# Ledger of designs, part 105: peptides against a protein of PDB entry 5IXI

Target 1, 141 residues: chain A of PDB entry 5IXI
Amino acid sequence: TPLLDASSLEYLFAQGQYDLVKCLAPIRDPKTEQDGHDIENECLGMAVLAISHYAMMKKMQLPELPKDISYKRYIPETLNKSIRQRNLLTRMRINNVFKDFLKEFNNKTICDSSVSTHDLKVKYLATLETLTKHYGAEIFE

## One batch from the design tools (peptide; made by RFdiffusion4, then SolubleMPNN)

Design b2_p24_8_s4 (from b2_p24_8, 13 letters changed)
Fold by OpenDDE base, seed 3:
Structure b2_p24_8_s4 (fold): chain B 141 residues (1-141), chain A 24 residues (1-24)
Amino acid sequence: as target 1 above (141 residues)
Amino acid sequence: DMKFLTPEEIFSRIFSLPVPERFQ
């Protein structure tokens, strides 16, 4: 496998976000019901990584982020549509869970400075490969 | 309904994944 320099990593990170959201890199099929839940949780995690990277690049802390920041723009469109069809209580819970994710990760990335933007890109792409069906095949072959 | 992981659980999962050398 080819090594990636910083510029290549930045490009793949940007393209990977687009491919995930637009379902050009479709998420893998769940093997069990719990696996489906895990996939959804991982998608929410991907959104946290993406937003945290954005916040760090803009030098913004969590309170400075717009209140309309949500997972909706950072998860697969198919999953977003699925969530919209769920009842209000479920959607509220998802929003609360996501908000908690952002809060904790913001503390780690911004306050503690234990995670760099490089780390976020690496973890995002690594997770993307495990989360999607055929990611990387078109790029590295 | 759907089971949600805690932030700690999901973060641990993400960061425990092996990272291919091409991304290092």
Scores: peptide ipSAE 0.211, ipTM 0.779, DockQ to the pose 0.678
Fold by OpenDDE base, seed 1:
Structure b2_p24_8_s4 (fold): chain B 141 residues (1-141), chain A 24 residues (1-24)
Amino acid sequence: as target 1 above (141 residues)
Amino acid sequence: DMKFLTPEEIFSRIFSLPVPERFQ
């Protein structure tokens, strides 16, 4: 496989987000019940990466982001629908965990400028490959 | 019920993954 230039990486990052959210690149099947929860946690992590990239591109700090920022637009739609069917307390916990993760990630990554937008795209795509069943098999084999 | 990882655990998991050469 050839190396990706900046334009190609940008394209793949955008397309990868779309494929994950729209379930065109379906997430891997859980091996156990806990594995299913781990997959959900990884999806939340993907949302943090995507939002952080967005924030960096907009040159916004986390407090400057809209208050309605949420994982909902950045996780698989099937997972989002599943979460919406859970009880209120569970949903509240998920929201809190996500917000805490986003805040912590921002404090230790964005604020420190230790990770570039390039790094975020790379990590997003690399994680996407491990999270999904056969993402990019035709392109990346 | 769902077992939530800490932000540090998730962060570590994501950034511990090796980066393929094509993304270098």
Scores: peptide ipSAE 0.205, ipTM 0.775, DockQ to the pose 0.702
Fold by OpenDDE base, seed 5:
Structure b2_p24_8_s4 (fold): chain B 141 residues (1-141), chain A 24 residues (1-24)
Amino acid sequence: as target 1 above (141 residues)
Amino acid sequence: DMKFLTPEEIFSRIFSLPVPERFQ
């Protein structure tokens, strides 16, 4: 496949977010119970990448983000549905893990400007390829 | 019980993935 310019990368990143959330690019089936947990953690990671990219584009620091910001808008709808069916303690734990992850990522990377928006896009797309069943079949080798 | 990874473990997974040259 040919190298992607900045415009192509921007398009793929935007479309990839939409496809992941709307399950147009469905996530892979878990092979074990722990694999299912790993998939959920990867989805939380995808949410952190997407939110961080948004924050960087808006030139916002993490404390300036809404207090009610959550992973819900940035993960597959099927996973969001599954999470809503779990008990309160599990949902609280997921929220805590996500918030801790987002905070830690911001402290280690965004605040130091060690990760650019370009880096976030390529990491997002690379993870998307491994996480989903068939995404990028015509784009990825 | 549900087992969640630490942020460091998730970071390691994400950033250890090879980025295809086409995205560089």
Scores: peptide ipSAE 0.205, ipTM 0.775, DockQ to the pose 0.672
Fold by OpenDDE base, seed 4:
Structure b2_p24_8_s4 (fold): chain B 141 residues (1-141), chain A 24 residues (1-24)
Amino acid sequence: as target 1 above (141 residues)
Amino acid sequence: DMKFLTPEEIFSRIFSLPVPERFQ
């Protein structure tokens, strides 16, 4: 199996985002209640990676991002629907956790450039493989 | 009861994952 060039990596990253959100690559079944919470937190992490990559590509810093930026369009649609059905307090907590994570992560990407867009793509795809049921099974041998 | 991870915990989890050779 050959190593991925820049163009191939870009393609897989874009396709992976689409597959995750559209549930074409469905997230794995939780083994326990705590595992379910871990999966949700990982999805929030995926959203941060995707948004940070977007911001870096657009040469935008965190204060320049839309004020209404949210995880909602960057997580699996099934999870988003589930979250919308939860009580207000829970939704507020999820939003606060996400905002805090995005802020902290941007300090390590856009602010100090310790993480490149290439790194974000690699970490996104690697996480996607562990998070989903069968991602990459038909692509990688 | 739902437990929320800190940004540092999530960051550590993501970047502790091994990266397959094909992505290197």
Scores: peptide ipSAE 0.211, ipTM 0.775, DockQ to the pose 0.681

## One batch from the design tools (peptide; made by RFdiffusion4, then SolubleMPNN)

Design b2_p25_1_s1 (from b2_p25_1, 16 letters changed)
Fold by OpenDDE base, seed 2:
Structure b2_p25_1_s1 (fold): chain B 141 residues (1-141), chain A 25 residues (1-25)
Amino acid sequence: as target 1 above (141 residues)
Amino acid sequence: SRLEALDKAFKEMRDKILKEYEEKL
C-alpha cells in the first residue's frame, strides 16, 4: 500500500478534487431515481468538505467567506450542467440545501476545532472512492 | 477517534439534508 504522508495526502486530495470536478473520476451510475438523488446530495457533501478544508487552510470562518459561495465549482461538471437546466425553483431549493449543509457542518465540526485538515482530506478521498466507479481503490487497500 | 466523529457528524448532516431535500421536491 502507498505511504500516505502529509505531502502525498495533499497531492491526492488536490488531484481527487480535480478529477471529481472534471469528471475524470466519473460518479457511479444511479441504480434508482432515489439513488440518483443520493448521489447528488453526496456531491453536495463533497463540496462542503472541500470548502471547509479551504476555509481552514485560509484560517477563515464561514462569515468571512464570500456570500455567494456555491457548490458549482466543487461538484462534477456534468452534474452542474444538469442542475443549471432545472427550473428556478428547483435550483433555489438545491442552493438552500447546500447552504444549510455547509452551515450545519461548520457549526458542528469545524467551529469546535475537533476536525483537522488532515481529517477532511481522508474523509474526502474515502468518500470519493465510494462515490465514483473505480477511483482510489488502491489508496485504501 | 476524530475520524470516526467526523464520519458520524457528516452522515448525520447528510441524512438530515437529504430528508429536507426530498420534502421540498
Scores: peptide ipSAE 0.170, ipTM 0.735, DockQ to the pose 0.474
Fold by OpenDDE base, seed 5:
Structure b2_p25_1_s1 (fold): chain B 141 residues (1-141), chain A 25 residues (1-25)
Amino acid sequence: as target 1 above (141 residues)
Amino acid sequence: SRLEALDKAFKEMRDKILKEYEEKL
């Protein structure tokens, strides 16, 4: 609900990304196996948002991004370590899901200019609040 | 609002893609 100026939003977005990856804003504990999957899927979504924002800021098209682009540097380090311990089939599934998600998101939102960098920052921070244990609910209350 | 529309579209897109892979497993 509180309105943030552009500079404040930019700062919070950058800090939020750092806090998520470094687990300074730890993700919530899953209540069930399905809840755990939902949390991981949200983390993949966070990676899509972060990468899309980067691409928009650099005025890059999806094919211009590095071919080895991955969710790994955009999700919590603890989750990344967990995924690395899973079997090859599971890791392949996660990679494919992420790549398809990024592609579709770019095609339907970024390329069509239906979403701005401002929208991505707000969406990222709002999702971060629901995904983590104690991250600043004050931003949108 | 625009933000609410974005939230809905994002979730629907995510769920659709995930469902496709779940059906293949």
Scores: peptide ipSAE 0.167, ipTM 0.724, DockQ to the pose 0.699
Fold by OpenDDE base, seed 1:
Structure b2_p25_1_s1 (fold): chain B 141 residues (1-141), chain A 25 residues (1-25)
Amino acid sequence: as target 1 above (141 residues)
Amino acid sequence: SRLEALDKAFKEMRDKILKEYEEKL
């Protein structure tokens, strides 16, 4: 696996987020209905990583984040549209699970300074490689 | 139910991610 300097990692992380959200790096095709749900959950996890990174860069704690913080800007646009079409109860459940995930993640890793922004970038890109069809082959060889 | 399955799957994914960081530390 090639070593990435800080500048390269920063660029790849930003580009990776853009590619995921804009579906330029499309997520892999689900093999089953359950696999599709797993992919959606993984996308929510990607949102947690991205938001946590944002918070750390802004030196913000969770209580300081906008009250309307959501996964919507940090997941593939196609998935976001799909979720919006689901019934209210389902959307509420997804939102609650996401918020709980974000809270738990920050409490256990971010707030105690056990995870750095560098770690989050690496984790994000590594997950992106497994989540998408053909992305990241040259990054984590 | 599907909602319960979603909660479980998300929790497991969350725990997996957190565990990976714990192992790295």
Scores: peptide ipSAE 0.060, ipTM 0.612, DockQ to the pose 0.116
Fold by OpenDDE base, seed 3:
Structure b2_p25_1_s1 (fold): chain B 141 residues (1-141), chain A 25 residues (1-25)
Amino acid sequence: as target 1 above (141 residues)
Amino acid sequence: SRLEALDKAFKEMRDKILKEYEEKL
């Protein structure tokens, strides 16, 4: 469970995004090929959370978001480089999965207002802890 | 809890989308 007040949560959320993207908090090693795929999907999920949080803070709905919105700035740089080297069909699949995920999630967050920015920060940090090797052990109990 | 509910919904949504794409291939 989270042990943070609102101000601390805001700070750690911002820092956590930076640490994930810059690989200062490296993602965990995959145990199998399927586990590796699951890790990548979790990273896409992190992008959805970050973008959705941004949209909510700016009071923007999906139609107001840039049409060229991408996961690229919100995932680990190492993963981004890896994806860029994959074939066109694979990249198209990843992009479509991400866009559908973002669309569906935003329907439940911005449109339905069932999720708060606070919830997104908690979810992001909780996922970050499980996704990375050693990050955030002191944040949650 | 609220966090557990969010985690569950998020995972189920993600898995559903991924499954649909795999079935289309």
Scores: peptide ipSAE 0.185, ipTM 0.742, DockQ to the pose 0.613

Design b2_p25_1_s2 (from b2_p25_1, 18 letters changed)
Fold by OpenDDE base, seed 5:
Structure b2_p25_1_s2 (fold): chain B 141 residues (1-141), chain A 25 residues (1-25)
Amino acid sequence: as target 1 above (141 residues)
Amino acid sequence: SRLEQLEKDFKEMRDKILKEYEKKL
């Protein structure tokens, strides 16, 4: 990956989150039904990365986060609307997957301290590049 | 690299969790 200074990386990370949620960087079209599920799971992963980064920056552990923390404000608005229209069991599954993923990942990032905020920003932007149709391909070329 | 390791760990963790919930369906 190309060398980015700290200020540039911080800016790109913040802008990337905004672009993903507001669908300014639209997610790619699924090739198959399974691909569609993979895309949704990637979006949930993006939410985990964003929240974990926030927690680390605030030096907060998982118990200090709001109990009603959700993926909803960290995924594309179009996807959020789609999920809200699905049946209760599906929504429960998605929520459980997200919460367990967030818990496990926060243990790895905050507790184990093996992952830095820098790593999270790079991972977020790298995933954003592959997840969206036309975003920042030049950043990691 | 560290980034490659993070990507691998992230994917494995996610897949493990997903597999557990798929078994319950």
Scores: peptide ipSAE 0.241, ipTM 0.785, DockQ to the pose 0.657
Fold by OpenDDE base, seed 2:
Structure b2_p25_1_s2 (fold): chain B 141 residues (1-141), chain A 25 residues (1-25)
Amino acid sequence: as target 1 above (141 residues)
Amino acid sequence: SRLEQLEKDFKEMRDKILKEYEKKL
């Protein structure tokens, strides 16, 4: 349960997105190679949340989103740079996973309306706290 | 809670997609 009012939550959500992408809230160090993959998948999830929130706020359906929509602007810049250096098959996998996830999640948010923009903000910030090194303020109970 | 349910659904959805894609590779 969030401890913040709507205005505070909106501010923190916007700031959290900025901090994640700009690496002001750096992602935690991976403990293993698999942990590194898990972190990347969490970042892709963060991109899905951010884009879905954007779409809901703009009252846009999935077909109305740009066809070249990408995770690139919604993940840490350091991770984005890393992914760009990987081989074609890896980049294809990442892109396909992201796009499929976005499509499926969009059905649950925009189409089914089972998730609100408020829920997305809470989920985003909660994940951000666990994903990053220093973003550890207890905001939710 | 709603947050707990969202987290559960989100994780399940992501894991399912990842698993299915790995089978295709």
Scores: peptide ipSAE 0.239, ipTM 0.784, DockQ to the pose 0.622
Fold by OpenDDE base, seed 4:
Structure b2_p25_1_s2 (fold): chain B 141 residues (1-141), chain A 25 residues (1-25)
Amino acid sequence: as target 1 above (141 residues)
Amino acid sequence: SRLEQLEKDFKEMRDKILKEYEKKL
């Protein structure tokens, strides 16, 4: 676990989100088709983490989350563009997976309160490091 | 550690959802 103070972690978390979405920290190239799916799932997971963190910071309960909440603002723009080019069934699947994941994870983070915002930041950054090209190599050793 | 537990839970949750979704398709 990296030794970062709260302020540093908050900064890195915010910057990491920006870098991921804006593709300043581009996601790694898939090695296989399955790897590509894994990358997409990781990105959806990143969206879940980011949204859950937002909800926790706003002290929102699960029912208070917007029903039309989407992963679109929380995943790499390149991936978002790619998803938009896929067929309807695929897009529906992605939406369903994301929404189910978000719901279940929010039960753990908001309802059960077993996960802190600190945990989410660390998990986000740790995943970001493995998901992207050459990001955060100095943060996690 | 707490991080390890979170990562484990996160992975299990994701895998469970994906698995269940695939079963229904």
Scores: peptide ipSAE 0.248, ipTM 0.789, DockQ to the pose 0.588
Fold by OpenDDE base, seed 1:
Formats: C-alpha cells, structure tokens, sequence
Structure b2_p25_1_s2 (fold): chain B 141 residues (1-141), chain A 25 residues (1-25)
C-alpha cells in the first residue's frame, strides 16, 4: 500500500466519489438478500461520509446544510434508481436510517471534532475498496 | 491503528442506528 500525500489523497477521494456514483466502480454483487441490504447500508454510509466531509470543508453545522440534503446524489446511480421504484415504507426506512446516521455522525465530525477530513477520506476509500468489485485503491493507516 | 478504530466506531454507530430503527417498527 503506497503512502499518499495530501494532494494525492484528495484526488483519489474525489475520483472515488465520482466512480461510485457513476458506477464506474460498480458495487459488488450481493450473495444473498441480506447481503444486498448490507451493501445498501454501506452505500448510505458512504453518503454520510461524503456529506460530512463536505460540511467540514465548508465549516457548516448540520442545521446549516440544505434541509433537503439526501443520500441520492452520493450513492450509485443504479441503486438510486432502484430505491425510487420501491414502496413508500421502504423509502421511508432508507431515508430515516440515512438522516439518523448523518445526524449522529455529524456530532463526531463537526460538533466534537473527533474525526478529521483526512480520516473521512481514508475511511471512504477503504470502504470503497471493499464495497466495489475491482477497485484497486489501497489505504494505509 | 487509527483506521481500524474509525472503521470499528463507524460500523458500531451504523449498526446501533439500524437496530434502534427496527425496534421502533
């Protein structure tokens, strides 16, 4: 695993987000229905990481984020399309999980400052490696 | 390592939220 300077890490983080959303780095195939749910939750986690990073970079608190902040722009497009086709209760569940996760994680990243933007980038890329089929970025920490 | 700790904390937080939501159903 190569050591990455700040510039390289920033580049890979940005590219990784793009690759995930655009499905250039496609998520792994679920082995079971439960695995599919786990993958979906991982994607929601990726959205939380990305949004939290954005908020920290902009020095924004959670209430200062757009009221309609959503996971939709931060998950694979294929998954987003799938979610849109699901019933109301399922969509409500997904939205509630996301919002609660974002709220709680915001406390650690923005309010408590226990997590840095560097940490978020590393976590994002590390998760991306495990979540996708053939993503080759390795993280050393 | 710091990465391992972050991953552990992140997963635990997510799992707790999911579990709590399921209890509310």
Amino acid sequence: as target 1 above (141 residues)
Amino acid sequence: SRLEQLEKDFKEMRDKILKEYEKKL
Scores: peptide ipSAE 0.241, ipTM 0.782, DockQ to the pose 0.572

Design b2_p25_1_s3 (from b2_p25_1, 12 letters changed)
Fold by OpenDDE base, seed 1:
Structure b2_p25_1_s3 (fold): chain B 141 residues (1-141), chain A 25 residues (1-25)
Amino acid sequence: as target 1 above (141 residues)
Amino acid sequence: SRLEKLTEAFKKMRDEILEKYEKEL
């Protein structure tokens, strides 16, 4: 498989986000209850990657991000619906995990100049392959 | 590789945060 050029990578990254959220690339079935939690955590990670990429592209610092930024539009719609049905404490825990993860990761991407938007796209698509049932976009560096 | 380094750092960061919240959603 040939190395993706910048335009192809940008397209696949955008399409991958859409496919994940709209469940066109459905997440894999959990093998156990713990596996289900791992899948949900991976989805939160995908949200962190997507938002961080957006922030970097817009040259926005963490304090410049919306105060009410959420994972909701960056995870599978089915998972979002499931989370909304859970009790307050569970939803608070999920939100806190996401907020902490986003903060720490953005601090790293700001402080560590070695992380680029290109890296985030590759990481996103690579994770998408493992997270979904039959997604097969191979990426090389 | 570059991807492997980012993956390991990402996982470590996530796992440390999850541990504060009982390692699950």
Scores: peptide ipSAE 0.473, ipTM 0.880, DockQ to the pose 0.466
Fold by OpenDDE base, seed 4:
Structure b2_p25_1_s3 (fold): chain B 141 residues (1-141), chain A 25 residues (1-25)
Amino acid sequence: as target 1 above (141 residues)
Amino acid sequence: SRLEKLTEAFKKMRDEILEKYEKEL
């Protein structure tokens, strides 16, 4: 259960996004190859959360989002650099996974209205704490 | 909790999508 009020949560959510992307809160080291994939998938999930939150705040439906919307500005810069070095098929797969995830999640958040912006902030910060090194906002009971 | 429910739904959704793409990036 979050302990922070709405304004504090908004601040931490914004700061958390910045810290993740700029690697001020660096992602944890993978324990295995599969763990590395899990970390990357979580990062794509973070992008989905961030973009979905943005869309909800702007009251935009999925078709109104730019067709060239990308995870690139919403994931750690180090991971973005890594992905750019991978082969075309891998990059296409990553992009497809992201776009499918964004589509399905936006149906839940925007179309079905079953998730609030508050939920997204909490989920984002909770995931951030598990995903990164030494990051802990201590906002949960 | 609400967070747990969202987390499980989020994971399920992601996993289903990943199955279409060899369950990994």
Scores: peptide ipSAE 0.471, ipTM 0.879, DockQ to the pose 0.469
Fold by OpenDDE base, seed 3:
Structure b2_p25_1_s3 (fold): chain B 141 residues (1-141), chain A 25 residues (1-25)
Amino acid sequence: as target 1 above (141 residues)
Amino acid sequence: SRLEKLTEAFKKMRDEILEKYEKEL
């Protein structure tokens, strides 16, 4: 991950969220079934990072966030559509994993204040680089 | 680095949560 000034980091973080969700930066192809699960879990992690950043910027505690908060708006649209097609038990498990993630991470970002918004942006972009096929590269056909 | 520390902590939390759910989505 390159060294970025604050303004550049802010811009890239905002653009990166859009690119991930809209699949303009498509996620990489899984090498194995387990790799596929790892990719999906990374996407849930990206949702946690994005929501936590939002909460910190708004000076909100976790209980003040909407109780129906979901990962759905913060993951690739293709993955969101895929998850919707899975059985109820799987969807419930995914939601529980996400909720637990958000709760535990909230302790570090909001409660303990050990993580800054700057850290979250860097982590988000660093993960985006490894998660996507050609992030940062323009492909011409 | 700071990023590495955050990454390791994040991975640790994730692994513990996934273990709770039989390490599967």
Scores: peptide ipSAE 0.469, ipTM 0.879, DockQ to the pose 0.521
Fold by OpenDDE base, seed 2:
Structure b2_p25_1_s3 (fold): chain B 141 residues (1-141), chain A 25 residues (1-25)
Amino acid sequence: as target 1 above (141 residues)
Amino acid sequence: SRLEKLTEAFKKMRDEILEKYEKEL
């Protein structure tokens, strides 16, 4: 197994995002209601990782990101459809959770050099492997 | 490892936020 170089990792990260959103790498079936919530939370986390990576690559602070930044384009489209069907209060709570998570994580990634874009790509792909049914990736650190 | 540390920090941060919102989406 060859060691993944920067270009290979970048490719896999980009493809992984596409596969998750387009459900080409479908998320695993929940075992319980709580497991379902955990899966959704992981998906929100994936959105935070993807957006934070974008911001870091563009050297943008959170305030410089669009005010209407949302998790919607960064989660599985099936989950997005499901969330849109939920009541207003639930959707508001989900959005608040996401906004708080993005804000806090942005402080950790942008304002703290301890996390690199490489780290985010590895974390994203590692999570994708556990979150989806059949997706597999070899990660080297 | 770096991945493990990031995973733990990520989980901790998420959990703390979720506690403010009844621990679920």
Scores: peptide ipSAE 0.474, ipTM 0.881, DockQ to the pose 0.505

Design b2_p25_1_s4 (from b2_p25_1, 16 letters changed)
Fold by OpenDDE base, seed 2:
Structure b2_p25_1_s4 (fold): chain B 141 residues (1-141), chain A 25 residues (1-25)
Amino acid sequence: as target 1 above (141 residues)
Amino acid sequence: SRLEELEKKFKEMRDKILEEYKKKE
């Protein structure tokens, strides 16, 4: 349970998204190649959280979202640039995996109505703190 | 708590997708 009121949480969530994408909160350095892949997948997870939060706020399900929905606007710009440099097959794989993840998360979480936008913000910020090199003080216990 | 449940579900789903992703690499 966070020590923040709703307004503070909303602000920090918005700022956190901005900081992650703009690399103001840079992601941690990978220790190995596998760690690098893990970091990328965490970033894709962050995109799923952000998109799901958006969908819930707009009271829309995935079929109501644009078909061209992508992780690109919701991950660090440095990572996005890196992915753009990869070959077509790799990019296709990333897109497919992401879309599958988003669908599964929507079916198992959003449609289940067991998770609120508040929960998503908490999860996002908590993950952001562990994913980045230096992001604020400990906000959540 | 709800947060713990969300984290559990998220991690479980993410790990499954990650395994699929690794197989295709």
Scores: peptide ipSAE 0.145, ipTM 0.693, DockQ to the pose 0.534
Fold by OpenDDE base, seed 1:
Structure b2_p25_1_s4 (fold): chain B 141 residues (1-141), chain A 25 residues (1-25)
Amino acid sequence: as target 1 above (141 residues)
Amino acid sequence: SRLEELEKKFKEMRDKILEEYKKKE
């Protein structure tokens, strides 16, 4: 595992988010329908990590975050389009599950200061490697 | 239902993520 200094990690984290959302680092192909659903859930998890990192950097609590901050800006654009094509009830439920996830993650991880922005970046990049097809060289082994 | 399964899997994923961070405490 190569050593990454703070600056390098920050750069890779920012670039990774951009590449994921813009589909420059495309997510892996699903092997089954269920695998596709699992991939979507992983993307939602990535959104939680990204939003949590953002909140920590801005020193903001969840209730203080703008209401327009949702998974939509932090998942692959292709997935976002797919979700928007689903019926209203489904979209509402996805949003509710995501909000619950974000709240739970914040309460049990961020609020107790058990994790840092560094930890979130590491987790994000590590997950990105497994979620995408051929994203760069291995950062963490 | 498909939606119910999605919610379940998402919760499981959430729990795994939380577990990883709990280990670092």
Scores: peptide ipSAE 0.065, ipTM 0.614, DockQ to the pose 0.116
Fold by OpenDDE base, seed 4:
Order: sequence, then C-alpha cells, then structure tokens
Structure b2_p25_1_s4 (fold): chain B 141 residues (1-141), chain A 25 residues (1-25)
Amino acid sequence: as target 1 above (141 residues)
Amino acid sequence: SRLEELEKKFKEMRDKILEEYKKKE
C-alpha cells in the first residue's frame, strides 16, 4: 500500500464514504446468493467503521452514541432500499445484529485504544476497493 | 433459516475484523 499523508487519507476516506452511499462507486455484482449476503454484511461492516470513526472524531464513547444510531446513512442507498423492503422481523434482526456489532467493535477496539482513526480509514478504503467494482485500484496496489 | 445464516455470517465477519485489529495491537 502506498504511503498516504494524513490529509490525503482524510480526503479519500470522506470521498469514499460519499461514493459508497451515493452508489457512485457501486458495489460489485454478487456471484452467488451467499456472495450477495457477504456483500451486504460487508456494507454493514463499513457502516460500523464509519460510525466508529465519527464517534472517535467527536470523542464520544459508546454510551454517548445516540440510541437511534443506524446504518441507514452509511450504506449504499440501493442496499438501504432493499432492506426497507424486507419484513419487519428481518429488519429488526438486522438492526439488532448491527447494533451488537457496533457495540462489540467499540468495546474491543475503540474503548481500549486498539484502533485509531487512521486504522479505520485504511480499513474502510481497503474494504471499499474489494467491495466496489473499480474503486481505488490505483491507490491500493 | 436464511435469516439465521445471515446472522451467523455477519457474526463471523465481525469476529474476523475484531481479531484482525486485536492482533495488530
């Protein structure tokens, strides 16, 4: 991975979030049904990374996070629409799993200072490259 | 069920991510 300065990384991270959510960097086509599930899970993971980064930048601990925090603004709009079309029980479980993921991630990585905002940006961009069709190929070679 | 499988996959992904960062500590 090429060396990026802090300013460049910050810019790329912000742009990457925008591109993912707005589907300007569309997620890759699933090869199988299971692959589709993996893609969705990765998107939810991306939301955890983005939210955790936001929390760290705001110097917020887990108990300070809004109780209504959601993945909705941090995943591709197409996926968000898809999830909204699923039945209530499924949506509730997705929310529960997501919140558990976020909580555990924060407790095991953020609260114990195991992860920095730099780490989150790198992980986000690296995952974005594999998750989308052609994003960031020139950045992470 | 399909939903249970989805949750398991998500948990596995979560665990992998957490393990990765813990090892980098």
Scores: peptide ipSAE 0.070, ipTM 0.620, DockQ to the pose 0.083
Fold by OpenDDE base, seed 5:
Structure b2_p25_1_s4 (fold): chain B 141 residues (1-141), chain A 25 residues (1-25)
Amino acid sequence: as target 1 above (141 residues)
Amino acid sequence: SRLEELEKKFKEMRDKILEEYKKKE
């Protein structure tokens, strides 16, 4: 349960997105190659949360979003650079999995009104704390 | 393959996130 009021939560959510993307809150070091993949997948999940929040705030359904919507603006710049260096097939498959993830998340949580923008902010910030090396103190109970 | 493993883990993470919200209902 978050201790923050709505305005504080909104601020921290926006700041958290900025810090993640700009690598001001660097993601944790992978322990293994597989752990590295898990971290990347978590970052893609963070992108799903951020995009879903954006769509809800704009009162847009997922089909109304640009067809070229991507995780690129919502993941750490270092990770984005890494993905761009991979071959075309790999990048295409990552994009397809991401889009499927976004659709499924939206259909099963957002469209049925079971998840609010508040929930997304809380989930985002909670995940950010575990994903990054030294981001902020605990703000949830 | 490595790519298949990436997709598998991504799906697992996706499913876990979705399951978390379903359980809250």
Scores: peptide ipSAE 0.063, ipTM 0.612, DockQ to the pose 0.116

